# Ledger of designs, part 113: peptides against a protein of PDB entry 6EJA

Target 1, 276 residues: chain A of PDB entry 6EJA
Amino acid sequence: VEYMPANPVRIAFVLVVHGRASRQLQRMFKAIYHKDHFYYIHVDKRSNYLHRQVLQVSRQYSNVRVTPWRMATIWGGASLLSTYLQSMRDLLEMTDWPWDFFINLSAADYPIRTNDQLVAFLSRYRDMNFLKSHGRDNARFIRKQGLDRLFLECDAHMWRLGDRRIPEGIAVDGGSDWFLLNRRFVEYVTFSTDDLVTKMKQFYSYTLLPAESFFHTVLENSPHCDTMVDNNLRITNWNRKLGCKCQYKHIVDWCGCSPNDFKPQDFHRFQQTARP

## One batch from the design tools (peptide; made by RFdiffusion4, then SolubleMPNN)

Design b2_p19_7_s4
Fold by OpenDDE base, seed 3:
Structure b2_p19_7_s4 (fold): chain B 276 residues (1-276), chain A 19 residues (1-19)
Amino acid sequence: as target 1 above (276 residues)
Amino acid sequence: SAVREALSAPADGQQHGAD
């Protein structure tokens, strides 16, 4: 029997999608849809067909919206962070959407647990932020991520311009680019004018794969540092050839892998009490 | 600044970080 919270959290799902994954997106959307949650979808500027399809879906559900702005994002580009930051601002300005958590997803993600399990878990830990750290040598992580290098996103490429220093006094961390952030922290990231947020936004504007470390670094150096949980409740598998393998190790897990890699027998894990 | 190296963004799923 799953715990039923008295005041269940409501989730803003931010979907960043591109390419031709319309069928995959539709399946993923059906798997995660619930009437009490909110869905904010960004479609890559170059993905016009997908955009039209997503718009059609958004018109059918009051809790589904599409970003009026669209960025040409490249995986690993600084623009991906900009997409998240702008979507966070938009969601905070939507006064008719009282969400408690921000969760980012792609068309390749699937929940491996029920909505009730997710909601129950997050409702219990509503004051926490879930960011998975790399869990290894941080100096090696910095080098591997190229955080000590200056990049410029231009013409759908990341140009390495040279070396840079990590800002003094900042403890850099990172790992997964999948996160679950509470509204309070999102508000801080969005509206704070403190030196930390300001400097980090600037620093990460020239960073490769910024979403893998921006929120970690900001959180750990912020007044909200005590809210960090080193778990994003996700297992991502990008190996399309071998299929998605997810191991449930936590109370709630999410699989970041192509929906085409799932077997019909796995769909029992995606059950929800309310679906479209 | 002189461009030392041009990097294409990794394909989807080619992350440097750990999940």
Scores: peptide ipSAE 0.008, ipTM 0.504, DockQ to the pose 0.061; fails the geometry check
Fold by OpenDDE base, seed 5:
Order: sequence, then structure tokens, then C-alpha cells
Structure b2_p19_7_s4 (fold): chain B 276 residues (1-276), chain A 19 residues (1-19)
Amino acid sequence: as target 1 above (276 residues)
Amino acid sequence: SAVREALSAPADGQQHGAD
């Protein structure tokens, strides 16, 4: 018997889209759309045709909105994190959208699980945050990601300015830039004025691939660290699904490439230990 | 490496997933 939650979570899907991926976006949207969820779509500033198409869609659904602001993002750019952070703020200010979880998507993503399965799972673990860690040597991760280097996004380029130190007392982590964050943690990230959030926002403003590490690092060093789950329970990229390119890093493979189905009782096995 | 790729990254707004 599938668990039917009495109070099902409602999801804010944040879609960051660009280029000419209109058909892909339409396909994805059709696949993930549900009346009980919310869809907040950012279209790259350079993608005017796509923007017009997305606006047309948004006018047809009360639970679909398009960001009134638009950023020009580049691969690895700090502006991507800014896009997520601003979207989070916007979503928190939308009092008419009572969402419980934040999930980021691209136009290439496709659901690997049913909506009912996702909702049931998140409803059971509504107090948790799902971020997939790199699962390797942390020093190697820092070097590979260039976290010990200062970058500036300018003129559609990431300029390396020099070396930097990781802030003292901060345990840096990261991995996937795909995450499922509960509203409480999003509120913390958005509105907290504590030293951690303030320093990390500043630090990651000059970081390469910031979305792969920012939320991990903030969460693990925050009072919310006990809510960390080392799994992103993903609606994955379609190309990855076709190739079964999901990394089996934990006992539970939510990507659907493993014959092992995720079970609620397996939760403790992939929950991360609090670092603070 | 991710660093080298990012320094030469296109301006088309493509995202990188480290899954």
C-alpha cells in the first residue's frame, strides 16, 4: 500500500532555463506539472524567444509564474547561485503559494519517479534536506572545484583573480547542484543574518560552480545540520536516465538505475552526520 | 578539470551537474 500522506507536501519547482530548449521544456513541464505544486521559471536574459513561450504558458496556469527579473548566466558562473537565492526570496514572499519544498530543475530534466512517490517520500521526511555530496576526499574536491580560488563573473566570463582561503571554522562540502530543500532551511538561507550565512553568501559570490557547494556548506555548518541527507532524490537529466549515468554512491539509488527501490527504512543509512 | 572548463565556459547559460 503506497503511503498516502494526510498532509501532502507542496513543491516549488524552480526551473532555470535557457537557449532554444522550448520542446524539451514543454515535455518536462507536461511530465512534472501538477495542480498542487508551484512552478517558478527563470529564463536566461538572452533567451527572448523562450521567454515569450514561457510567459504564454504561465498565463494559462495560476500556479506557474515567471521571474520578472532575468539574469545572464554562464556555466560555472556565480550568477546561477544568485538566481536560486533570488528565486528563494521571491517564493518566500509569495504568501499565496504555500510550498514546503524547493526543487531546482533544468529544461533537460525529467521525472524518474511518479509525483505520488515523490510527494509521499517528502511528506514523510518534510523536515529533512536532500543534498548529494561528492563522496570523495574533501581536499581533492576543494582543489577540483577551485574553492580555494577567487573568481569574478564579468563579461560572460569567470575570471580567476587569485588564491583564497576557506573561511576559518567552515567545513566545506558539495557535490550535486541538484537539491531538495525544505522551506525552513530556505527561510534560514534567505533571511538569516548570522555570520555563517553572511560569510558564505559573500564567499560564494566569487566561487566557481557555486550551486554545487553553497547549500551543502551552509547546511552542514548551520543549526540545521542535523537535517542533512546525502541524497538528492532526483528528477534527473533525461540524457543521464537514458544512459543510466546515475552515480551509485549510496545504498539507495533514487535515479532508478539500481534495482533497489528506495525505502523509508533506508533513510538512516544515507543520512549524514552533523559536522558542527 | 572543472576549473579549466569554467574559465572557458560558453555564455549560453548551460548548467553543470556533478551527480
Scores: peptide ipSAE 0.015, ipTM 0.550, DockQ to the pose 0.052; fails the geometry check
Fold by OpenDDE base, seed 4:
Structure b2_p19_7_s4 (fold): chain B 276 residues (1-276), chain A 19 residues (1-19)
Amino acid sequence: as target 1 above (276 residues)
Amino acid sequence: SAVREALSAPADGQQHGAD
């Protein structure tokens, strides 16, 4: 018998989409849509056709909104993190949307598990944050991610400006850029003025692939560190053919596309794997 | 010395998680 929560969590799905794949997005959206959840869609500033299509969808559903601001997000760009952070702020300011979890999605995602399974699981573990770590040598991760390099996003490029040091006392972590974050942690990331959040926002504004590491690093170094679960609990399948493109550069290796899919047996496992 | 290098996204690319 599947666990039925008495107070089911409500999810804010943040969709970051670009290009012309309106049909794919529509299919994905229909597959993940539920009346009890919220959908906040950012369309790349350059994707005007898609934006118009998404606006049409948003007008049909009260729990679907489109970001009034739009960023030109490049793959691996720091602007992607900015997109998430601004979306988080917006979502927290939407008092009429009582969401409990933040989940990021792309147009290439497709659900492979039921909404009921996801809601049941997250309702049971509503105080946890689900981020998948890279599961390898952290020093290698830092090098491969270029975390020890300073980047500047400008003119749709990430410019490598030089070397940098990891801030002292910070344990850097990362892995999947797909995460499930509880509202409390999102509030912390959004509104905290502590040294950690402030420094990390600055640090990651000059970081390549920041979404793969920012939330991990902030969480693990924060007072919320005990809420870390080393699993992103993905219930959507990433279409690797369309969305997961592997590239190798001498300074960055971003070929890893291995989010852990949600499994029924995870109901009993995730709490035990939480990081203290 | 710092070497300036430009990285750009593929036209159809999306960010994906590192393993």
Scores: peptide ipSAE 0.008, ipTM 0.491, DockQ to the pose 0.093; fails the geometry check
Fold by OpenDDE base, seed 1:
Structure b2_p19_7_s4 (fold): chain B 276 residues (1-276), chain A 19 residues (1-19)
Amino acid sequence: as target 1 above (276 residues)
Amino acid sequence: SAVREALSAPADGQQHGAD
């Protein structure tokens, strides 16, 4: 007998999309769409065709909205965090959308679990936050992420300016930029004026790939630290051979991995991925 | 201009995490 929660959680899916991946987005949207969830879509400022398509979709579904603001997001850009933070604020201000969890997605994501399984799981653990840690040496992680480096986003480029110090007394952590955050923690991140949130927002405004570390770091150093679960309950297609090249040198003064589009040959990975 | 003068080239072999 499949567990059916009495009070099922409702999810705000935040989709950050760009480029011309309309077909992939459509497939993903169909796979994740449910009438009881909410979908808030940000389309890159430069992706006008995609924006028009997404607007058409949003008009067909009452639980789909498009951000009225649009940022020019670049790979590794600090502006991506700004996009998430602004979308969180918007979603908290939408009183007609009683969501319980915030989940970010890109066109390169695909669900590995059914909606029923996801809802059942999150309903059981509604007080938890799901952030996947790197699971390695933290000092090595800091170096690899460039957290000890100062970056500036300008002219659609992440400029490396020099070295910086990690704030004292802060336990820095990170890993995946794909997370499942409960509403309570999102409220904290959005509205708290404590030194932690304030300083971390400032620190991560000059950080490469800030979403891979910001929420982890804030959570682990916050009063909500005991709510962390080291898992993000999703799969992203990481192909080291194709995705872990310095392919973004033209926009970022760093090297890193990027997610790749799913191909039919990748289907076996969905079956083999161990998730709770 | 001052910001651009402080720019450094990307370090080879440095990659961000992918989880």
Scores: peptide ipSAE 0.007, ipTM 0.497, DockQ to the pose 0.071

Design b2_p19_8_s1 (from b2_p19_8, 8 letters changed)
Fold by OpenDDE base, seed 2:
Structure b2_p19_8_s1 (fold): chain B 276 residues (1-276), chain A 19 residues (1-19)
Amino acid sequence: as target 1 above (276 residues)
Amino acid sequence: SVRDALSDPEPAELHGAGD
């Protein structure tokens, strides 16, 4: 029998979507939808067709909203972090949505737990934040992520401007850009005016793939550092053969890898495991 | 453990122009 918490956590799912393929989004949405959770969807500024479709969905569900603002995002762009940060602020200002956790999802990222299991687990660990670290040499990570490089997002391109220094006294970390953050930490990131948050927001506004490192770094250097759990409780479909061929070189002055969208044949990889 | 029991995602990796 699954444990049913007395005060189950409610999740704000944030989806950042683009393109024309609504079917994939619909599949993901159906997979994660629950009446007790909240869904906040950002549609790329250029994806008008998708935006219309998402708006139609949002009108059918009281717990689904679409961002009134839309950014033109690119792969690896700093604007992705801006999107998350703004969505966090929006969600905190939605007093009628009492969410406890912030979770981002895409078609390339799938929860490995049922809703009940996820809720039970997060309810037990509601004071924790779940971010998966790279688990490798940090210096190598910094180099490969280009954290020691200055990037500027402009004209739908990430321009590499030159070298930069990582701020002193900051322990940089990162890994997966898929995370589960509790409301308390989101509040801290959103409203804190301390030197850490201020500096990191500035630093990561010129960072490639900032979401893979920003929240890790902020968390681990913050008063909330003891809430870190090195796990993001999800499956990501990685295929280096397909995803690591500098396919985004035309967009970014750097070569990077991206996960692949899940296909029906990939679903066999989903396994339900016991709570840790 | 909470840390190891659920998922094993890999982070994205970037390479320079010469890689």
Scores: peptide ipSAE 0.008, ipTM 0.492, DockQ to the pose 0.293; fails the geometry check
Fold by OpenDDE base, seed 5:
Structure b2_p19_8_s1 (fold): chain B 276 residues (1-276), chain A 19 residues (1-19)
Amino acid sequence: as target 1 above (276 residues)
Amino acid sequence: SVRDALSDPEPAELHGAGD
C-alpha cells in the first residue's frame, strides 16, 4: 500500500522544448499530466509551429501555461539558465498556482516513477533539494565542463573567449542538469540579493552548460546547504558512443555530450529503475 | 542522514567535455 500523504506536494513542471518534436512532446505530456500539478512551458523562439501547438494545449487545461517570452536557446547555451531563472520568477508570481516543487523537463524526457510515488516521496522530503553531483574529481570536473573558461552566447553560438578564474571562497559543484528544487530554495535563488546569488548569476551568464552547475554551486554555498540530496530521482537516456562525438562543435566552441531520445528499447530499463 | 541514504553510487551524466 503506497503511503498517501496528508498534505501532498504539488509540482511545477517546467518544460523547455524546441524543434519539431510535437508528437514526442505530446506523448511525454500525456505521461506526466496530472490535474493537481502545474505545467509551465517555454518554446524556443525559433520553433513557431511547436509554439502554436503548445498554445492550443494550454488553452485546454487550466494548469498549463506557456511563457509569454521566448528565448532562442542553443545546446550548451547560457540562455538555458536564464530560461529557468525567469520561469522560476514567473512561477513565484503566479499566486493562483500553489506549487511546492520545481522540476525541469525536456521533450526527450520520460517519467521513471509513477505520479503517486513521486508525490509520496517529495511529500516526505518536502524540505530537501535533489541535485545529482558528478561524483568525480572536482578539478577534473571543472576542466571538462569548461568552468575555468569564459564563454559568450552570441549569434546562436557559444564563443570561447579565454580563461577565467573560479571565484575565491566558492565551492563549485555540478553534475546533472535535471533537478528537483523546493519552493523555498527557488525563492532564495530568485529574490536573494546576497553576494553569493549575485556573483553566481553573473559568473554563470558566461558559462557553458550552466544548468549542470549553477544550482549545485549556489545551494552548497548558501544557508540552505544542508537541504541538498545527492540524487535527482531521474535517469537520462545516455549513450556516450552516440552522444559524445563533438556533434555540436558547429554551435559551441567546445565538445560535449547530449542525451539521446528515449526509444522503446529503453522501456525495460525504466521499469527496473522504477522499482522501490 | 537523509542525503546519505538517498545518494546514488552511480556518477552523474555530464554533457560537458574538453577540446
Scores: peptide ipSAE 0.008, ipTM 0.477, DockQ to the pose 0.730
Fold by OpenDDE base, seed 1:
Structure b2_p19_8_s1 (fold): chain B 276 residues (1-276), chain A 19 residues (1-19)
Amino acid sequence: as target 1 above (276 residues)
Amino acid sequence: SVRDALSDPEPAELHGAGD
């Protein structure tokens, strides 16, 4: 018997998209679209064709909006965090959109549950935040993520400037850059002026792949730390053979693995299960 | 349980030139 929530949560899906793959985006959008949720789409500043296409879609649906501002985001760039933070602020200011959860999505990362299952699950655990940790040695994670290195985003490149220290008294954590955050925590991140949030925003403005660690670190060191769930309810198409080739060295002074787009033959990997 | 829910099998991983 499927759980039917009395007060179902509503989700703000934030999509950060770039390139020319309008058809792929359309397919993904159709797959995740529901009338009870909200969709806030940021199109890369350089992707004008895609922007026009997305604007057309947004005009057809009252629960779809496009960011009036656009950033030139790069893989691993600190500006990606800025994009999320600004989108969070925007969404909090949209009083006509009563969303309960913030979820970011890409074409390479899909919810493995049906909409009904996802809503039922989140409705039951509406006070929790879902962030998947690396699940490995933390020192190794810091090193591999380059958290002990200082990066500067400039001229569409992440420049490695040198070494830096992890702030004292902060328990650094991270993992997946795909997260499910409840509105309360988003409010905290957006409006808090405490030392933690202020310091972490500054620290992560010079961080490579900041979204993989910022929210984890802030949450675990915040008064909301007890709401942490080490799971993001996502399936990502990882192909190390294809995704771990230092393919972004031209963009960042680091090597990393990137998820790949799903292909039809990968569809069998999707498992729609309800796991409370 | 929430903890046992399916999720991303692994996060993105970086490595340096010396790794």
Scores: peptide ipSAE 0.007, ipTM 0.496, DockQ to the pose 0.310
Fold by OpenDDE base, seed 3:
Structure b2_p19_8_s1 (fold): chain B 276 residues (1-276), chain A 19 residues (1-19)
Amino acid sequence: as target 1 above (276 residues)
Amino acid sequence: SVRDALSDPEPAELHGAGD
C-alpha cells in the first residue's frame, strides 16, 4: 500500500554532470522529471557542449535551472564538495523554489523508485536525513579513504602533501556520496557558524572524495545527529573491474574506485532492484 | 524496514601507494 501524503515533499535535484554523457543525462532527466520538483544542474567548466545542451533543456522548463557558475572538478577533487555546498546555498536563496529535500545525482545515477514512491517515502520521513555508511571497520575506512592524509587540489590534480590528524572529538563516518538531505540540515550546513561546521569545511577542503564523508561526519556530530538514516534511494553502477583500477593516478596521488556510467543493458536491473 | 526499502550503494574505495 502506497502512502499518500497530505503535504507531499518537493525535491531539489542537484545534478552534477560532465563529459559527453548527453544521451544518458537525457534519459535520466526524463525518468526523474516532475513538475512539482526542482532541478539545479551544474555542468563542469570544461564540458561546453554538454552545457549548451543542458541550457536548452532548462529553457523549456520553469523548474529547471543551470548554475551560473561552473567549476572544473576532477575525480576525487575537493571541489566537488564546494560544488554541492554552493548549490545548497543557491537553492536556499531561491525563494521561489520551496523545496523540502536535497538529492544529488550524476550521469552515473538512476532512480530505483517511482516518483510517487519517493515522494511518499520522503513525506513520511521528512525530518530525517539519508546517508549510507560504509558499514565496515572505521579505522580501515579512514585509511582507505585517505582521511588521515592531506590533499591539495591544484592544476587539475589532487596532490598528496603528507599526513594529518583528524580533529579531536570528531567521530568520522562516511560511505556513499549519494545522499538525501532535508532542508533543515542543509540550512545548518550552509549557514551555521559553529565550530563543527567551520572546522569540517576547512578539513574537507583538503580531503580526497570529500562528499563521501563530509555530510556524514557533520550530521553525526551535530545537533541533528538523531535524524540520520543509514541508507539512500540510489542505484550507482559500481563496476569494480573498471572503477577500482588506478586509472585516475594521473589526477590523484591515490588509487581508488569510482562509479561508472550506466549502459542501456544495465537498465533492467533498476526494475529488479526496485522493491517496496 | 526502512533499510530494506532503500538502496544499498557501495562507497568508493581507495588504496595507498603500494597497496
Scores: peptide ipSAE 0.008, ipTM 0.490, DockQ to the pose 0.291

Design b2_p19_8_s2 (from b2_p19_8, 7 letters changed)
Fold by OpenDDE base, seed 4:
Structure b2_p19_8_s2 (fold): chain B 276 residues (1-276), chain A 19 residues (1-19)
Amino acid sequence: as target 1 above (276 residues)
Amino acid sequence: SAREALSDPRPAELHGDGE
């Protein structure tokens, strides 16, 4: 029997979508939709058809909204972090949406548990933040992620401008760009004016794949550092044969791997992960 | 446990110094 919390958490799901993957989005939406949660969808500025479709969906559900602003995002772009940060601000300003957790999703990433399991779990650990670390040497991580390099997002390209230093006194960390953040930490990231948040926002505005490291780094160096759980409670479909093609070299002065869309045959993987 | 493996996430694995 699944645990039923007395005060179940409500989740703000943030979806950042682009292209023409309407069916994929629809599948994901159906899989994660629940009346008690909130869905805030950002559609790439260039994806007008998808935007129209998403708007239609948002009109059908009171707990689904579309960002009134739209970014032209690229793979690895710093603008992705901006998208998350702005969406966080928006969500905090939506007083009619009392969410407890922020969760970002893509078509290539699904929650590992059922809604009931996820809600039960998060309700039990509502004071925690869930970010999966890379689990390797940090120096190697910094190098491979290009954190010691300065990037500029311009003209739909991430330009590598040169080398940079990691800010002194900051312990850099990162890993998955899929995270579960509690409202308290989101408030801190959004509204804090302390040196950490200010410096990190500046630093990561020139960072490749910033979402893979920003929240980790901010959290671990913040007064909220003790709330970190090294887990993001999801499965990302990684197929290196498909995802590691340097396919984004034309838009990023770096080569990396990307996750792949889930196929029906991939869903068996959900059953292989143990419940905490 | 909340700290048990519940996911199989991996960061983007970049190659070299941008090559």
Scores: peptide ipSAE 0.010, ipTM 0.534, DockQ to the pose 0.311; fails the geometry check
Fold by OpenDDE base, seed 5:
Structure b2_p19_8_s2 (fold): chain B 276 residues (1-276), chain A 19 residues (1-19)
Amino acid sequence: as target 1 above (276 residues)
Amino acid sequence: SAREALSDPRPAELHGDGE
């Protein structure tokens, strides 16, 4: 018998979608949709057809909204972090959506638990934040992520401008850009004016793959550091043979690995997989 | 001069190219 919490958490799912795969998005949406949660969808500025399709979906469900603003995002782009931060602000300003957790999703990642299991788990640990660290040597992580390099996103390209130093006194960390953040921490990131948040927002505006490190770094150096759990409760469809070919050199002055999109047959794995 | 990042959170099709 699964535990049913007396005060179940409600989740704001933020989806950042792009391309022409409307059918794939529809399948994923149907798989994750629940009436008690909230869905906030950002469609890439260049994906007009998909945007029209998503708008149609949003009109059918009261708990589904589409961002009125749209960004052109690229692999590794700083604009992805901006998308999340703006979405967080929007969601905090939606007084009619009483969400407790922020969870980002794409077609390449999925929660490893059923809805009931996820809600039960988060309801028990509602004061915690779930971020998965890289689990490697930190110096190597910094080098491979290019955190000691300055990048500028311009004209759908991440330009490497030169070297930079990691700010002194800051413990940099990172890993997966899939996270589960409680409302309290999201409020802190969104509205805090302390030196940490201000400095990190500036630093990561010129960072490659900022979402893989920003929230980790801010959390670990913040007054909320004791709320960190090194687990994101995700299953990612990784195939490094396909995803690690430096396929983005034409867009980013860097190499990286890309996860694969989930196929319909992959959804069956989500309900049967234990958390790492 | 280019280095390898640990992961890519975005599909390759976003950029008009394949994986």
Scores: peptide ipSAE 0.019, ipTM 0.511, DockQ to the pose 0.041; fails the geometry check
Fold by OpenDDE base, seed 3:
Structure b2_p19_8_s2 (fold): chain B 276 residues (1-276), chain A 19 residues (1-19)
Amino acid sequence: as target 1 above (276 residues)
Amino acid sequence: SAREALSDPRPAELHGDGE
């Protein structure tokens, strides 16, 4: 029997999209759309065709909006974090959208639960934040992520400038750049002026793949640290052969991996039983 | 379990050192 909460949570889905993958976006959107949730879509500044397509969708649904601002983001770019942070601010300022959770999505990952299951779960754990950690040696994680390196995003490239130190007193963590954050924590990240948030925003403005570590690190070092759940409730399509060939060296002075967009044949994995 | 891993994080070990 599925639990039906008396006060179901409402979700703000933030989609960061680029390129010409309109069909994939439509498929993803149709799969996650519900009238009780909210959808805020950022389209890369360079993706004008996709922007037009997304605008058409937004006009059809009252709970779908497109960011009036558009950033030119690159793989691994620090600007991706800026995109999330700005979208969070926008969503908090939308008084007509009473969302309880922030969830970022792309065609590369998908919630493994049905809407009802997801809502029921999040309604039960509405005070928690869901971020998946790397689950490995943290020192190795820092090195491999390049967190001890200084990067500058400029001219659609991530320039490696040199070495840097992790801020003292900060426990760095990270893993997946897909997260489920409750409104309270989003408010904290957005509006707090404490030393932690201030320093981390500065630190991660020069960080490669910042979304994979920023929210983890901020959460774990914040007064909200006890709300962390090491789970993002998603299936990410990882194909190491396709996604881990240093294909971004022309964009970033670093080698890394990227998730792959889901194909129709991949959707069978969504039918797998969700772990409690 | 709410804390059980349901998804794979980006493998840090597969990241290079950057040339």
Scores: peptide ipSAE 0.018, ipTM 0.526, DockQ to the pose 0.313; fails the geometry check
Fold by OpenDDE base, seed 2:
Structure b2_p19_8_s2 (fold): chain B 276 residues (1-276), chain A 19 residues (1-19)
Amino acid sequence: as target 1 above (276 residues)
Amino acid sequence: SAREALSDPRPAELHGDGE
């Protein structure tokens, strides 16, 4: 029923996982696995049991690999961006994995389409990058995200050090930390030495929840700005009442929200989403 | 369309100062 493209895109799925979410990870993996795609999994440095499990999975599938390096990431930590950036570099250096799109996933987020639908869609729009923006007042976004504040990740904590200025001439944007990026843009982010990429990497190394804004900001200020699509093709389980209680104050000198983990009963919603 | 919003980002208004 779905259009079969002549040159279907291949996707590099990057999974950043931690804790004891083995069941959820397995469910997600089963849902997204396809032989034509690639799966690169980072397991938190502290999650040794999960790491062993993931390693076992990776040995069973030729298109599944685990990062040889592992970061100890915290909620809102700048190290999460480092994880993505290093993963991107690794994936670009894997010459035997000819992927066209980079997609990050967690146990709390699922692609809203079947593989065939996703591939067909991305094959049609292979030159585009899909990032969902906040769609609100940008000044308010900056304030609420703490982008005008300097943070330092140290000792499993995000320390607020003080105020900072947004780099002049940069249009900051952000929203979802879930994105679909084409290889060309990933190459740009990874290997460009221009002032934009250099400054933004530095800036966001001291940023709270950097993945929610870094790629948006870099893209929109880059020569690739015309490839922006305000859509990440995802479904996320949000519950403000449950996820927005400043529960991370002990980790971060800031308040924020986190999505809720999906439950099996939530799966039905994935198939009910409309195509863009 | 490709540009139609299908998902919601993390609401910015739900973030704030640590206090």
Scores: peptide ipSAE 0.016, ipTM 0.509, DockQ to the pose 0.342; fails the geometry check

